# Peptides against a protein of PDB entry 7PB4, part 59

Target 1, 105 residues: chain A of PDB entry 7PB4
Amino acid sequence: KMLNIKEYKEKLLSTLGEFLEDHFPLPDRSVKKKKKNIQESSVNLITLHEMLEILINRLFDVPHDPYVKISDSFWPPYVELLLRNGIALRHPEDPTRIRLEAFHQ
Target 2, 218 residues: chain B of PDB entry 7PB4
Amino acid sequence: DALQMAVGYFEKGPIKASQNKDKTLEKHLKTVENVAWKNGLASEEIDILLNIALSGKFGNAVNTRILKCMIPATVISEDSVVKAVSWLCVGKCSGSTKVLFYRWLVAMFDFIDRKEQINLLYGFFFASLQDDALCPYVCHLLYLLTKKENVKPFRVRKLLDLQAKMGMQPHLQALLSLYKFFAPALISVSLPVRKKIYFKNSENLWKTALLAVKQRNR

## One batch from the design tools (peptide)

Design b1_p19_2_s3 (made by RFdiffusion4, then SolubleMPNN; from b1_p19_2, 8 letters changed)
Fold by OpenDDE base, seed 2:
Structure b1_p19_2_s3 (fold): chain B 105 residues (1-105), chain C 218 residues (1-218), chain A 19 residues (1-19)
Amino acid sequence: as target 1 above (105 residues)
Amino acid sequence: as target 2 above (218 residues)
Amino acid sequence: MAEQTLRLMVEELVILEAQ
């Protein structure tokens, strides 16, 4: 039973991943080559799929503190996307922390 | 071939700013329509054209005609359907286009290769029940998609509220009956035992074409 | 919009995870 739920969750996440790749891909690295002065922050941006996985996992793993700290790996447009759509909420006292909306409560 | 040229026209848009744009568009649209109704379309052609029809790239009349000819030769890719649903949210399509899409989705449901991703869109489809024009077709779609895990207390409440607003519609009754089958404890209301499930015949627009597809794939 | 679809997909995932 637990294995089936995990497999189902993984399948759901995979399906979401494919959807996200189609509609919310990371900006192509190729376009950034021409503007010289943007400090290539060597920061590996995570996919929106990975970001959502982190947020979902945190919501269920640590329900009393479901907030995730925004790292440099969080592409700002994705953070904004999640917030403006009510998928994520900003911490009331710390704007650097976001949580997934508790759609199940 | 003529079909590839037509699909390419819709995908890339009109190459030449010629005065004959409308004639060219009509020619290509007729090509797609003729092939779709005679032979069906390949999954790749449906992927391209379905996306175009819902993207708002063309006018409502063109989009409607494209959607009406989304007839598979064999299968429809689930990915094409997921992409199509994403466009419904953008609001660039007309209400009539949305209705037509749901009718199409129900009619073509058996030709979709997989259902895993579509099942993830259950919540989206469920939210569309509030649209009076969509409700009959969405109920039918949900009837096809609903699993035990989808039957939640909040969805039951929403369906009962919808029933209170709209009355006991045959399509809503069918869905509620399915919900009661999966979760009898969540639905205390006695539902009339209907021997026959009644949905609007969404397939009517494609019935002849679908029969032909099924005959060719046997 | 794709954004609304995203919300609904995430909502569904959260609801399923809570089960």
Scores: peptide ipSAE 0.651, ipTM 0.420, DockQ to the pose 0.473; fails the geometry check
Fold by OpenDDE base, seed 3:
Structure b1_p19_2_s3 (fold): chain B 105 residues (1-105), chain C 218 residues (1-218), chain A 19 residues (1-19)
Amino acid sequence: as target 1 above (105 residues)
Amino acid sequence: as target 2 above (218 residues)
Amino acid sequence: MAEQTLRLMVEELVILEAQ
């Protein structure tokens, strides 16, 4: 039973990830060409799928500190999307940390 | 051929220079409609046109007409349906287009080649039950999709709450009865024994077309 | 609606993981 739930979650995340990539694609690197002066932070942005996976895993793996530090790989519009929709919460004392909403509690 | 030219027009969009944009659009739309209702469309044509209908590239009237003629010759690709659901999430389509899409999805359900990816979208469809306009059609879709693994206590609670809000609707009762079949321990409430499952869309817009498709594929 | 759907999907994932 537990294995089936995990597999279902992973499959759902995967399907949602593909779905989210189609709907919320990362900005194409091509748009960066015109504004020369923004430092090419060569930071590989992660997909919204990967971001959600990290947040979900952290919530369950480290329930006493479910917060993830926002890295440069976190595309700001995705962070805002999650916060705006009540999917994620900012740490009350550290705005650089976010957690997934504990929908199970 | 005329159909390829019509599909290509919708895919590439109107060339700016045509003075008679509306006449050209209508001509191509009629071509698609005529072929779809007469013979059905190939899976590739449905893939292209379904995506266009939900992308918001054209106005609601055009999108509605395209969606109404998404009649398969043989099969619909699951990938086309997944992409279509993806467009629903972007929110560029009207409420009426969403209703029509769910009606279409239910009507064409048996013609979709695979259900694996669609089944993974179960939670997405279940969430749409809260929309009063979508609820009857979503219940029907969920009735077709529901597996034992989808029947969870939280979903039962949501369905019972919905029933408390909107009353004992036939479509909701049908879904609850299926849930009770898979997980009788989760539904303590006595459901009225209905002899027939009734969904509002038992008679769909495509009834005649679907009969024709079934006759061609025997 | 997309954003609301995303929330509901994530909610379901979290609930399923807790189960």
Scores: peptide ipSAE 0.646, ipTM 0.431, DockQ to the pose 0.389; fails the geometry check
Fold by OpenDDE base, seed 4:
Structure b1_p19_2_s3 (fold): chain B 105 residues (1-105), chain C 218 residues (1-218), chain A 19 residues (1-19)
Amino acid sequence: as target 1 above (105 residues)
Amino acid sequence: as target 2 above (218 residues)
Amino acid sequence: MAEQTLRLMVEELVILEAQ
């Protein structure tokens, strides 16, 4: 039973990765709108997969404070996507913090 | 059961022939209150009673008591909330009932099964920001609902105008900070970096009940 | 449709992670 759960989990993670790449890719970095000289701090955006991984890990690692601080690496449309679909919740007192929904609770 | 009889009484209204209408009403209201605080109400019971509380069928005192006991056993139907909001448009409820409803909606937000239709009501809620009594609670609701798609230039202007009129209210700052997060280009004004958002604690009325609901659903 | 599928996948993953 446990082996089957691990295998299924691995398969699901793989499928999720592929699914995210196909349906929710990062925007092409190429839309450099020519705004002038302000140091484009090239904020490296993380993938939706990486974002979900961070959120899942936080949910299980720190269940009493499962909130992750939204960094500049968090693409706002991904944050919106997660919130819109009830996958994530915003912290009631801090808009810069989100948590994964505790589907197992 | 006693709860079904109570809900049925509120749904059908007082039977004309009862000489002791007030005692009967109070009995049924106490039944609903007792069950709601002890066990929570089923989604169907909330649907019926929430509609009644906002329809103006009963007096403000009764409506207030009904609304205060709209505590779910498990979930609240989004349809019930949408229907409730429709009653706010009809204007048969008191201002105090409207305030209480928004407080309830914020407090119970996590127990609402879906948010898709509620999100479509974003514009209606946003328009209610102009009501000074509602503004703190509407800001909190909008803070929960706001998506990037909702952040429009005209709404930014309205929020800034409200801030100019009302001052730097914590609830407005919270909402503006969220707007700036989703659309930084629309908010040129330097907002103070507030580490904490302070909404009026709408949950205080239901804090114990909400804890009990969360414990039962674990 | 894709967004709903995403939710279901994440939900399942969280449930599995808790087992």
Scores: peptide ipSAE 0.645, ipTM 0.640, DockQ to the pose 0.337
Fold by OpenDDE base, seed 5:
Formats: structure tokens, sequence, C-alpha cells
Structure b1_p19_2_s3 (fold): chain B 105 residues (1-105), chain C 218 residues (1-218), chain A 19 residues (1-19)
């Protein structure tokens, strides 16, 4: 039963991934405007798909602490997107931590 | 091929600022319409044109005409349907186009090659029940998609609430009857035993074309 | 509307995972 649910979730996430790539793509690297001096922190941004996968997994793997720390790989507009739509919540005491909304509770 | 030129026009857009943009557009629309109604379209042609119809690349009149001629020669790819649903989410299409899409999806349901990905969109379709214009067609779609695993207490509650708001609509009663079949313990209310399930527009716009497709694929 | 769809898809994923 659990394996089938995980596989089903993965399939749904894959379908969601295609949707997200079409509608919420990462900003094209091509807007490398040559602003010289800012250290190109070569932080590889993760996709919104990967971000959601992390958040969903954390919600169920660690239900007593379902919060994920926002890393530099988290594109800020995606974090804001999730928060404003009630998909994610900020930790009340630590704004650097977000959780997925517990839609099942 | 005239069809390839027409599909290419819609895909790439008008190359030149030709003075006769509207005449060229109409020519290509008529080409697609003629082939679609006579022979049906290949899955690849449907993939391209369906996405175009829902992307908002063209005006509502053009999108409506394209969507009306999304008649398969053999099958429709579920990927094309998933992409189409994704465009519905972006909100670049009119309400009338959304209604037409759901009508199309119900009409073409048997011609979609796979249902696995479409079944994953169950929650999205279920949420569209709140739209009064979509509700009859969404109920029909959900009636076709619903598995026992989809029948959850929260969805039952939402359907009962919707019934309380809209009254005993035939399409909603059909869906509730199916839910009761899969999960009788979740629906304590006695549903009238309707011998016939009635969905709006049982005579879809494509009935004649679909009969022809079924005859060719036998 | 895309954002609303995203919410609904995620909600469904969470509900499915809880099963």
Amino acid sequence: as target 1 above (105 residues)
Amino acid sequence: as target 2 above (218 residues)
Amino acid sequence: MAEQTLRLMVEELVILEAQ
C-alpha cells in the first residue's frame, strides 16, 4: 500500500513537473546581464518541482518538525509563490524555515 | 501538404506582416477544419493545435474554431490533454473556451490513449465543480474518471454542499450515485434510484465525426 | 489561476500521501 502511494505521488509529481516547467520555469540564465562585481554565487537554483518534493517529503517524514530551511538554492519568487497561495507556511519564530500546508489534517 | 502548412502557420505564427493576415488565417483554419472533419487529425497535429487553442496565442474566435476541429484520426495523447489542462490553469483562455474544452474532453474521452495522468488531475477537475458554467461537464468527466480511491469523505462533503447550494441537479445526482456505489458508508442520504443518468449535451458537437472515427478504426 | 491550480495539485498530493 505505501509503495503504491509513493509511486503514485511520484507520478503525480512528474506530471506536475511538466506543468511547472511550462508555467513556472526558472529564469533563463540568458539574463546574465554583465553586472561585473557581484560574486556570481553560482548557486544552482532548484526547480519548483524539486522544492515541492522536498516540502512534501519533509511533511510526512518528519511530521513533528515539518519545516525545511530555505537554502540559497530556493528561488525567492518560488518561496513567495508558495506562501501567498497558502501552499506553504513560514515558521512562526524562524522566517528562514517553511513548511508545506498540512492539507490532510 | 496543405495541412502541414496550416499547422506550421499556427505553430510558428505569421512570419510576414502580410497585408492579408486575416485571409491567410482563414485559409489555414479552413484547411484544418476540412481535414479534421473528413479524416481526423494525427495525434501530433492535435498536440500542437490543442496547445495553440488554449495558449492564448490567437483570439477567442480562432481558438474556438481550432478546438472544435480537434477530432482524432485514431487516438489523442494523454500528454496533449495534460498540457491542455495546464493552459486552463494559466487563465489565458475565455470561460467559453474552458466550457468547450470540457465538452471536448468528455466527447473524446474514449479516444485518449491512456488515463493515468488524467486520473492524477482528478483533484483539479473536482475543484472546477465550483464553477456553475463548468459544473455539468465536470460532473460528467468525473463520472468517467472516478475510481473507488477518489471517493474521499471531504469530496463527499463538497458534493453534498454543492447539492445544497444548487439543488438536485441530474449531473450532480449521477456523480453522487457513483460515489455511493463506491463508498455507501460515506453517503447516508437516500439518493433517488435514477434508472437513467442524464448529462447535459449527450449529443455533443462531435457525435457524427466520432461515429465516423469509430467506423474507420474498426 | 495557474497559482490556484498549483495549490489544488499540491493539496491532492498531500491527501494522497496521507493515505
Scores: peptide ipSAE 0.646, ipTM 0.429, DockQ to the pose 0.481

Design b1_p19_2_s4 (made by RFdiffusion4, then SolubleMPNN; from b1_p19_2, 8 letters changed)
Fold by OpenDDE base, seed 4:
Structure b1_p19_2_s4 (fold): chain B 105 residues (1-105), chain C 218 residues (1-218), chain A 19 residues (1-19)
Amino acid sequence: as target 1 above (105 residues)
Amino acid sequence: as target 2 above (218 residues)
Amino acid sequence: MHEQLLRLMVEELVILEAL
């Protein structure tokens, strides 16, 4: 039973990775918006996969405070996506913190 | 059961022939209150009673008591909330009932089954920011609801105008900080980096009840 | 449709991680 769960989990992770790449890719930085003073904050955005990994890890590593601080690497549309779909919740007292929904509880 | 009889009484209204209308009403209120605080109410019971509380069918005191005991056993239907908001538009409830409703909505937000229709009401809630009594609670609600798509230039202007009128209120700063997060280009003003947002959550009337609901649903 | 599927996959993953 445990082996089957691990294999299924690995398969699900792989499927999720592919799904995220296909349907929720990072915006191509290549859209040449015109030259003006948009400080291209060269902030390296993380993938939605990486964001979910961080959130899942935090949920299990620190279950009493499962909130992750939103960094500049968090693409705001991904944060919105997770929040609107009930995958993540915003901290009630700190807008810079989000947690994964505890679906197992 | 006693709860079904109580809900049925509020739904159908007082039967004309009852000589002791006030005693009967009080009995049914106490029944609803006792069950709600002990076990919570089913989504269907909340649907009925929440609409009654906001419809103006009963007096303000009764409506306030009903609304205070709108504690879910498990979930609140989004449709119940949408219907409740529709009653706010009709204006048959008191200002105090409106305040209590927004407090309730914030407190029960996580227990609402879906948010899709509620998110469509964003504009209505945002318009309610102009009411000084509602503003703190509406800011909290909007803090929970706000998506990037809701952050529009005209709303930014309205929030900044409201800040100019009311000063740097913690609840307004919380909402503005969220707006700046989603759309930094729309907010040129340097907002103070507040590490913690303080909504009037410390005195949530339902805090104990919500803890009990969460414990029962684990 | 894709957003709903994302939620379901994440939900399942969280449940599996707890196991």
Scores: peptide ipSAE 0.656, ipTM 0.637, DockQ to the pose 0.336
Fold by OpenDDE base, seed 3:
Structure b1_p19_2_s4 (fold): chain B 105 residues (1-105), chain C 218 residues (1-218), chain A 19 residues (1-19)
Amino acid sequence: as target 1 above (105 residues)
Amino acid sequence: as target 2 above (218 residues)
Amino acid sequence: MHEQLLRLMVEELVILEAL
């Protein structure tokens, strides 16, 4: 039984990874927005997969404070996607922090 | 059952022939209150009673009591909320009822089945910020609803103007902090780094009931 | 459709992680 759960979890993670790459890719940096001096702080955006991993890990590693601080690496549309779909929740007292929904509770 | 009879009474109105209209009303109101606080109400019952509470069909005291017992068994329909907001536009309910509705909406926000249509009402809620009695609760609601797409230059200006008029209210600061998060370029003003956002505890009226609902739906 | 499927997959993953 335990072996089957681990294998299933690995398969689900792989499927989720592929699904995210296919349907929720990061925008290609290739859109030459014109030269206005907005300091393109070359913030390396993380994938939605990486974002979910961070959120899941925090939920289980620190269950009493499961909130993650939104960094500049968090693409705002991904944050909105997670919030809109009830996958993540905003901290009631700090808008810069989000948590994964505790689906197991 | 007794609840169906009570809901039917509020929906259809008092039957003319009842000699003691007030006693009958009180009986049905107590029935609704007892069931709502004990078990919660079905989505259909909330749909009916919420509309009644905001329609102006009954007096303010009755409407207030009905609204206080709008506790879901499981979920609240988004359509019920949209209809309720439509009654706010008609203006037949008292100011106190409007305040209570926004408190209820914030408290019950997680129990509303969908948020798509409610999010379309963002502009209506935002317009209600100018009401001093509503402003704290509307800010809290907007804090829950706000997406990046809602953060527009004209709304930023309105919030800053409101802050200039009302002062640096904690609830306004909370909403402005969220706006700055989504659109830092639109808010040049240094907001004080508040480590803690403070909203009035709108949910306090329903705290025990909400805990019970969450326990039943686990 | 894709957003709903994302939620379901994440939900299942969270449940599996709790086991």
Scores: peptide ipSAE 0.655, ipTM 0.604, DockQ to the pose 0.336
Fold by OpenDDE base, seed 1:
Structure b1_p19_2_s4 (fold): chain B 105 residues (1-105), chain C 218 residues (1-218), chain A 19 residues (1-19)
Amino acid sequence: as target 1 above (105 residues)
Amino acid sequence: as target 2 above (218 residues)
Amino acid sequence: MHEQLLRLMVEELVILEAL
């Protein structure tokens, strides 16, 4: 029984990874450098997969404070994607913190 | 050939210069219909046309006719089905198209080449049980897909709640019976012993076509 | 286009993690 759940979970994770790569890739940085003044903040954006992993881990590792602080590595469109789809919730008092929805509860 | 031209028309869309767009559309649609019912379609043709039927590129009448013609010559690619399900999430197709898709999916289930990815969509299909129009067909699909690993306490509760709301529907009873088979400890309720499982529209729209496909592939 | 499917996959994953 446990082996089947583990295998199913691993397959789901793999499928989710592929799905995210295919349908929610990071924007290509190839938009040309023409306008000088936008500070090239060298912030490495994380994938949506990595964002979800962080949020899931936080939900289970720290269930009493399941919120993650939004960093500069969080691509804003991904944050908005998660929020508008009810996958994540903003902290009621701190809009810079988000949590994964507790679907298991 | 005529089929390639028809598929290409649906893929690329109507060329602006054609004065008689409706006649051209009808010509190509009839070409697809004729080939599909006589010989079936190749997996690649189904991939293209199924995507078009669910994308909302054309009107509901056209989409319905295309979807009715998704008859395989041999196999349907699982990837085509996954892409089709993704279009259901976009909400550009009508409710009638969704119903037809689930009917099609049940009818064509054995002709799908693989089931690995479609099994991972179990949760999506299960969520669609809440739609009263889809529920009978979704139950049938879930009956085909359900593995022991899918039978969870929360899903049992949802099915029992749905049964309480809708009554003891034959399609719900069939699915609950399967759940009880896999996990008897999760279902304390006595289920009626049915010797035969009945799903709505056991006579699918494609019965004759599917018999012909099976005969050609023997 | 695939936002609802994403939600459902994540929901299933969270449920599986709790099991």
Scores: peptide ipSAE 0.655, ipTM 0.480, DockQ to the pose 0.558
Fold by OpenDDE base, seed 5:
Structure b1_p19_2_s4 (fold): chain B 105 residues (1-105), chain C 218 residues (1-218), chain A 19 residues (1-19)
Amino acid sequence: as target 1 above (105 residues)
Amino acid sequence: as target 2 above (218 residues)
Amino acid sequence: MHEQLLRLMVEELVILEAL
């Protein structure tokens, strides 16, 4: 059965997720950095896969304002990774907002 | 084991202090070549050596020889192929190495354990059609990879434009025929009815070895 | 090294999403 386009996209996202888990995993929580004063922000970090899903969805759901606000759940190294590789762009006026690059345009 | 020592040499790199660097390199390279052609290599050995061949760690002659002996005992890991394509993006390998890699990828396609991640690289491979040296081999690879979901109007336009530039090449016609099969509404042009699809025989370099691999895996 | 590949995968996904 030919996969419909939706099923195909979901499969692609899943496959990308596996790739991201293998090559861009979240840092192991077990590295108890002994530094006392950094508030262990109990913030549940999202995966790079989840971050990309959010960014892709926003790009297509709200094309006139495709920017996502960076939350505390966004691991800073992932944000930097996306920006330095031209996968995401920072909002010109609000550094707390990023968008996915519109590769289809 | 001699093979483990050879793989370890390529992985760790030459120890600076060895007076006979070239002799040592040649010894280990011959060990890998001999095992690969006789028995094939384990998936783990291919993972290591394929990465080395495309990383630019060694010279082009060495990389070419390593890549030519990337013959599986049983299977090639899809992750090894994805990693290899990642090295192509870095651009540290020669044009001849890229051609050889695509020839290898086509020849070894059936021995790759999974295709899910490779299918995500469809756009990357498609972009490589613009390289005249790669185009015949990339068309063959795309012919093997193409699903209905990959057949899009913009890709049809690019293939038709490429055909207009390069002429009616057999490998382009083969790919266009497949595109027409999946999406006849996107290709209004009459394609010549080719009774036989012709690609450059990429597997010729490995023909004997591939027959042996297929026989061992029956 | 995998960063360039990540870009290509995301690019392809975005292109496919637009279609």
Scores: peptide ipSAE 0.657, ipTM 0.476, DockQ to the pose 0.442

